# Peptides against a protein of PDB entry 2AUS, part 178

Target 1, 323 residues: chain A of PDB entry 2AUS
Amino acid sequence: ADIKREVIVKDDKAETNPKWGFPPDKRPIELHIQYGVINLDKPPGPTSHEVVAWIKRILNLEKAGHGGTLDPKVSGVLPVALERATRVVQALLPAGKEYVALMHLHGDVPEDKIRAVMKEFEGEIIQRPPLRSAVKRRLRTRKVYYIEILEIDGRDVLFRVGVEAGTYIRSLIHHIGLALGVGAHMAELRRTRSGPFKEDETLVTLHDLVDYYHFWKEDGIEEYIRKAIQPMEKAVEHLPKIWIKDSAVAAVAHGANLTVPGIVKLNAGIKKGDLVAIMTLKDELVALGKAMMSTQEMIERSKGIAVDVEKVFMPRDWYPKLW

## One batch from the design tools (peptide; made by RFdiffusion4, then SolubleMPNN)

Design b2_p22_6_s1 (from b2_p22_6, 8 letters changed)
Fold by OpenDDE base, seed 3:
Structure b2_p22_6_s1 (fold): chain B 323 residues (1-323), chain A 22 residues (1-22)
Amino acid sequence: as target 1 above (323 residues)
Amino acid sequence: MMEKLREIGRELRERAREEAER
């Protein structure tokens, strides 16, 4: 479970005007789409880029982007951020991921040995990116958070694995096969989680999107397409948050850095250099930025730049300019 | 093979729905 970060209140008297902004649950359907993220069940076969192009065609969108590449043969959870939300994928790239993998062994190995060796791969592993990756092939450490064996059928091992972003499951399986002494390869792979996006009721297919768009455009039924699109705020659930005064929202929405006096509440454990989400008191995403202070510094200081604002999402007109 | 991954994917979705309804 993502450890819920403690919320420290700095200003307990701060109120928000209900007439300002558009909370995630109160966006008109067109605005909801403009600030949306689809939890797509990517089919096996197409590239992640082809799937994004299809979504753009299906939903008549100008822009979209995905929260982390799945290989053509890999299915499952692909977050696709839409229109004004397209750049929220930056929050998802560093997020942890879960997969279900089928490993095929190249020889017979006792089940107890399979279980013992796979457990040794929990924790820190050294990986080299595959030749086909555009990434410089430097050795790097990655975390395997957990390995859970689901089924062993002779030479076929079905397992669930939680990993740090940019862990290569194909390389993990290759190393497990070497440690078993028989060799192994990745037969099948599905991604079951990408940060806050998982296999749940929000997971939709390309076919679902075609039908749901049709129901909206031809039948006037918006309910299905509304449920198929998550608010962009979902894509930042795993980030540390800073909630700001209504008087600070318009300045940040214009690209001003967040200063300490604008903070109402914040998560514990923010470090200098962390990616943080700047939120309104209505849990609307204003911007992503880099923390310039720790949580403790943001509490103790009366002034200074708390967050260097890197990307604004909120429109400039949702909150009044109070400066 | 692919059917079993699809089955697990269905079971994970069902469990996630049951957890959200709780």
Scores: peptide ipSAE 0.096, ipTM 0.662, DockQ to the pose 0.043
Fold by OpenDDE base, seed 4:
Structure b2_p22_6_s1 (fold): chain B 323 residues (1-323), chain A 22 residues (1-22)
Amino acid sequence: as target 1 above (323 residues)
Amino acid sequence: MMEKLREIGRELRERAREEAER
């Protein structure tokens, strides 16, 4: 998620009208909420769905969705997309995750052996999804990006792990325990990252949201609730981006596919089939779509469908129709 | 970053102890 993607400029003369749209930092509070994502600290106990239902009640919202299920006992980073931003969770579902896990070993193992075996689980692993998952129970590969042992205290192993989306840490720990020969189970788990959302100053509790909503509604203080809600554009920071000219924005906002002449700049390394974010020159999210061309094809071609627009976020009236 | 991870680790160990005592 932290790899800065190169930006290739196709049109260096393209300007944007400052009167059009609503940049992420310039939205009125009501509009900011309508296009918001909360970096929620999910408590242990409730399901991710119950927590989303509580946020809807607290903030008086019709719609919300989460950026990837945490089990009831699992705490930490749960991105919750609000109202018109609800469907931005599609960008977060495939995003990498980080966890801090406490693994309990069922026998004594030398620390050198623990360290050696856990290092062998970096890279590609074969997992079978648990029965409770909505995912078809097919064997699938998943990437473990890194395993960092934080502490070993006898049979308790505290570690940080970065994983591909839909890697089951419980299953990873079970397999580590088998490889150690003593068995193991997941004692505790916290999610510390979900794509661009991490444990930082933007992480808020359900209690914080209650208080911040009260300060806004009763005291007229919007500052706290404004800071507690991230713009929906945060939820796409990890995606490859395509920036479009002002004259293309309204067409895409009406659900038209992005054609090559609309592209001002784009990230390097886009492949056909990638999920991409279509942005204005003011870094406003217009839509999510599927790349129909590579970055190279989008540079070399003068015409054609660059992105199949799957999901529009921007209102149709933020930019004028110029076609 | 490492300090926050150690704090999280302490909290996780405390919860694990409380769950094992129940």
Scores: peptide ipSAE 0.258, ipTM 0.844, DockQ to the pose 0.938
Fold by OpenDDE base, seed 5:
Structure b2_p22_6_s1 (fold): chain B 323 residues (1-323), chain A 22 residues (1-22)
Amino acid sequence: as target 1 above (323 residues)
Amino acid sequence: MMEKLREIGRELRERAREEAER
């Protein structure tokens, strides 16, 4: 998620009206919640769906959705998008994940061999999804970005792993165990990262949310619940961005496709077909869409559809119609 | 970062022991 994307400026004279919109850090608490994402520490035991249902009850919400299922026994980073932000989870589903895993070996293996074999699993691996997954059980490749052994204690191997979305750590550990010749199983797993959401000061428990909601509703203290909820823009930080003119915002907020003249600046390396975030000059998320052009085409062309707008988030009235 | 990963690792080992004792 920490890919520093170069920003190419197409219009260096483009200004934004400070009276229009609601920048992420300037939303009233009710509006902040309506456009929020919780970096939830999912406890072990409940399903991700049960946890989302509890959050809806705790915070008196109509809608919420999670940024990628954790198995019942798996703890850690579960992004939960709230209310009007609920569909921002579509940006998090394809995002890379990090885990800390405890692998138990079914036999004794020299530490040097453990280290050597686990290093061979960095890169492309072949996986079959488990029977219980909503994903069709087809053989597929997945990227393991890194494996870092944290500790080896006899048959217990504690490691950090960065993986492509939809990599099954249980299956990875099973294959590592086979390659070691003794077999292995996943004893424990915690997700420490889901795209831009990580194990940091923004991570909150269900208990924290109960307390913070109480402090707001009963004591009038907004600070805790405000800090517990991230702006929806956090959920798109890992995506390539296109920043648009104030004059283009209302059209996109009405569901119009982004045309090339509306672009002020954009990230380098956008390819046709990429999921992109359309942003205001105040870093407000207007919409998610599919790039219909590369970055280079968006620079060189004077006209045409740059982004096919798939999902609008911004209300239609935050920016005036300037057409 | 490394200390926090070691803390997570301790908690995971404790849970694994508690599950193996059941």
Scores: peptide ipSAE 0.262, ipTM 0.846, DockQ to the pose 0.938
Fold by OpenDDE base, seed 1:
Structure b2_p22_6_s1 (fold): chain B 323 residues (1-323), chain A 22 residues (1-22)
Amino acid sequence: as target 1 above (323 residues)
Amino acid sequence: MMEKLREIGRELRERAREEAER
């Protein structure tokens, strides 16, 4: 998620009309909520679906969705996309995750052996999804990006772990315990990151949301609820981006595929088949789509379909039809 | 970052203790 992507400019003379669209920083509070994502601190106990239902009740919303299920007992970072932004969660599902885990060992193991064995679990691991998962129980490879031991207290091992989407930490801990020869189980788990969402100043509780909604509706103070809701554009920060001409925005907002002439600038390293965010020159999310060309092909070609548009977020009327 | 991870670690240990006492 933290890879700074180079930006390649195709059209250095492309300007944007300041009267068109609604940049993330200029959205009225009602519109900000309609295109919002909450970085929720999910409490332990409820399901991710129950928490989404509570947010809908608290904020008087028709629709919301979450950026990847946390088990009932698991706390921490749960991105909740609101109303018109609900479908932006598709950008977060494939994103890397970070957790802090407490592993309990079923026997005594020297600290040096714990450290050595846990380091061997960095890289590719073979997992089977648990029975409770809606995912077909096929063996699959998953990447562990890093394991960092924070503390060892006898049989309790506190560690940070960065993983590919859909890696099961409970299964990882079970396999670590087998490799140590004593067995282990997951005592506790917290998710500390989901793609661009992390444990920072944007993390809010359900109680915070109750209070902040009250301050807005009863006291007329919008500042707290505005800060508690991130713009939907936050949910695509980790994706490769393509920035388009003002003249291309309305066509894409109507569901037309992005053609090469519409591109102003783009990130390096886009491959055919990648999920990409189509942005305005004011960093507004227009749509998500599948890249039909590489970055290099989008630079070299004068024509053709650059992106197959899968999900439109921008309303059709924010930019004029210029075709 | 490290201080916040240590705080999370304390909270997780407290929860694990409360679950073991039930």
Scores: peptide ipSAE 0.261, ipTM 0.843, DockQ to the pose 0.940

Design b2_p22_7_s1 (from b2_p22_7, 11 letters changed)
Fold by OpenDDE base, seed 1:
Structure b2_p22_7_s1 (fold): chain B 323 residues (1-323), chain A 22 residues (1-22)
Amino acid sequence: as target 1 above (323 residues)
Amino acid sequence: SRDEEYIRRLREVAAAHRAALA
């Protein structure tokens, strides 16, 4: 998520009409909820699906979805996309994850050896998906981006770990225990990050949501529920972006592919096949799609399909048809 | 008891991260 991407401007004369669209910071509360994502602190115990069902009941919603399953026993950051934003969770599935884990060793190991061996698990690791996963049980590689040991107390090791999506921390701990020669198990796990969502002031509990919904519905106080819900644009902060002309927005909102003439500015480093966010000049999410060109090709070419539009989020009427 | 204490520390680390980012 922390990849700073350069912004390349193609059209420095492009302006946007302030009367068109609904910028993330200017949505009425009902519209904000319709295009919202909650950074939920999932409690231990319930499934991610049960928690989503509870949020739907608390907030009187028809539809919601989560940004990547947490096991029942795992707590922490669970992005929950609401209503019309529900499909934005697909942007969070491939996003990196961070966890804090408690590993319990089954024997005594010197601290220096613990530190040395855990450092060797940074990089590519081989994993086998657990039986309960919807993923086919084949051996696969996953990246461990970093391991930070927070505390060692005898046989208990508290550590932070950044990982590629679909890395199993339980399996990592098992392999660390084997490498240490004594065995180990995962005693506790909390997810502290899912892409752009982290443990910050935006992290809310189910209890907070009950109270904040009550304050809105019974007392007319919107502030709390507004702050508890992030705009759907938050869920795509980690993606490469392409910003488009006002004249291109309605076409893309109708499901047309983005062509090169519609591009105003874009991030550097887009490759063919990348998932990209198509944005307005007001930083509104129009659609997600697959890049059909690199950044360089999108700069150099005057025509062609830049993005194959896969999922439209923006309503068709926020911007006028200019064709 | 020991596991409960470490679970407490896990929650404290999470809370400290939240506070440092606020």
Scores: peptide ipSAE 0.006, ipTM 0.378, DockQ to the pose 0.092
Fold by OpenDDE base, seed 2:
Structure b2_p22_7_s1 (fold): chain B 323 residues (1-323), chain A 22 residues (1-22)
Amino acid sequence: as target 1 above (323 residues)
Amino acid sequence: SRDEEYIRRLREVAAAHRAALA
């Protein structure tokens, strides 16, 4: 998520009509909820599915989905996409994750040896999915981006770990324990980050959501529930973006593929096959799609399909048909 | 009501969460 992507401008004279669309910060409260994502602090105990079912009941919603399962006993950052935004969670599934973990060692190990061995687990690791995973139990490689030891107290090791999506921290701790020669288990686990969602002022509890919904429905105070829900555009901040002309928005909103003439600006480093977010000049999410060209090809070419549109989010009527 | 029992369970889960963060 922290990779600053360069923005390449293709059309520096492109303007946007302020009367068209609904910018993420200017949606009426009902529309904001319909296109919302909650940065939920999931409590330990319930499943991620139970928590989503709870949010749907609290907020009187027909549909919601989560940005990647947390185990029942695991707390922390669970993005929950609402209503029309529900399918934006597909952008969060491949996103990197961060955790704080407490590892308990089954024997005494010198601190210098703990630090040395844990550093060897930075980079590529081989994992077997746990038995409870719907994923076939084939060996797979995963990347550990970093391990930061926060505290060592005898047999207890508190550490921060950044990992590729679908890395199992329980399995990592088990392998660290084997490498130390004494064995280890995961005592506690909290997810501190899921792509663009982290522990910050946007993190809310289930209690906060109950209270904030009541303040809106009973007292007419929308401020709290508005602040507790992020715009769906937050869930795509980590993706490469392509910004399009106002004249191209309605076509893409109808499910047409994005063609090269519709591009105003784009991120550097897009490869063919990448998941990309198609945005308006007001930073509204129109659609997710598969890049059919690289950034360089989208700059150099005058025509052709730039993005195969897989999932539309924007309503068809927010921008006029200009074709 | 089913809603009151549900709100009670939410309160218990969040109390347990606050106690685990403290």
Scores: peptide ipSAE 0.006, ipTM 0.336, DockQ to the pose 0.037
Fold by OpenDDE base, seed 3:
Structure b2_p22_7_s1 (fold): chain B 323 residues (1-323), chain A 22 residues (1-22)
Amino acid sequence: as target 1 above (323 residues)
Amino acid sequence: SRDEEYIRRLREVAAAHRAALA
């Protein structure tokens, strides 16, 4: 999520009409909810699907979806995209994750050996999905970006771990235990980050959502529920972006592919096949799509399909049809 | 349903917290 991407300007004269669209900070509360993502503190016990169903009932919503399953026993950061934003969760599925884990060792190991062995698990690891996973049980590589030991108390090891999407912390702990020679299991797990969503002031509980919804509906106070819901654009902060002309917005909002002439600016390092966010010049999410060109090809070419548009988010009427 | 009962309990707890803060 923390990859700084250079912005390359293709059209430095492109302007945007301030009367068109709804920038993330200027949405009425109802529209903000329709295009919202909750940074939920998932409690331990319920499934991620049960929690999404509860949010829908608490907030009187027709649709919602989560940004990557947490096991029933796992707590912490679960992004929940609402209503018109529901499909933005596809941007969060491939995003890196961070966890705090408690590992219990099945024997006594010197602290220096624990530290040395855990450091060897930084980088590429081989995993097999657990039996209970819907994922086919094939051996696969995954990246461990970092391991930070927070505390060692005898046989209990508290650590922070940053991982590639779909890394199983339970399997990591099992392999660490094997490498230590005593065995280990995962005692506790909390997710502290899912892409751009982390443990910060935007993290809210199910109880907070109940309270904040009541403050809005019964007392007319929208401030709390507004703060509890992030704009859907938050869910794409970690993606490569392409910013488009006002004249291209309505076409993309109707499901047309983005062509090269519509591009105003773009991130460096886009490859063919990458998931990209198509943005307005007001940083509104228009659509997600698959890059059909590299950044370099999008700069050098005068024509062609730049992005195959897969998921439209913006309503068709926010920008005028200029074709 | 299990979900309706859970939401009812959440609302009851939330109402109790609001009453204690007031």
Scores: peptide ipSAE 0.007, ipTM 0.325, DockQ to the pose 0.024
Fold by OpenDDE base, seed 5:
Structure b2_p22_7_s1 (fold): chain B 323 residues (1-323), chain A 22 residues (1-22)
Amino acid sequence: as target 1 above (323 residues)
Amino acid sequence: SRDEEYIRRLREVAAAHRAALA
């Protein structure tokens, strides 16, 4: 998520009409909600599914989806995509995660040994999926991007960990405990990051949502509910982007594949098969799709399918048909 | 122990995966 992607400009003369579309910062409140994502502080206790159902009830929504399950006992960052944005969660499922975990050791271990052994778990680890996982229980590799020990108090180790999607922190802690020779278990777990969503001023509780919805509906104050909901474009910030001409937007919004002539600018390092976000020049999400070319091929070629469009988000009428 | 066998097998699978990704 933190990789600044270089932007390569293919057409430096391309302009956008300010009358077309609805930029993320200029949506009416109802439209903002329809294309919104909540950075929810999930409480411990409920399932991620129960929390999504409560949000739907609180905000009077027909549909919503979450950006990756948190176990009932796990708190923290749960992105919840609303209404027309619901399917943007597909961009968040494969995104890296950060957690703060409390590991309890089952025996005494010198602090120097704890630090040394935990450092060995940075990089590629092997995990077995839990029994309750929908994922086949085959051994699989996962990346641990970093482990930061925050505090060691006797047998209690508080640490921050950045991991590849679908890394099981409970299993990591179990393996650390085995490597230490004393065993360990996960006492507490909080998710502090899910791709572009983190613990910041955008993090809101279920109680906040109740109050903010009330302020809007009963008092006419939209400011709080507007602040509590992020634009769906936030959910794709970590993806490689392709920005397209105004003349290409309506075609893509109708489900046409993006062709090379429609590209204005793009991120470096796109590979064939990557999930990419197709954006307007006003940073509106048009669609998600699969790159059919590399960045280099999209620059060098004059024609061909650049992106196989998998999911359209933008309404068909926000931009005129210019074909 | 069951855990030692599991760790051994994890190391073997890790080595095999590293060798296949190399």
Scores: peptide ipSAE 0.014, ipTM 0.408, DockQ to the pose 0.020

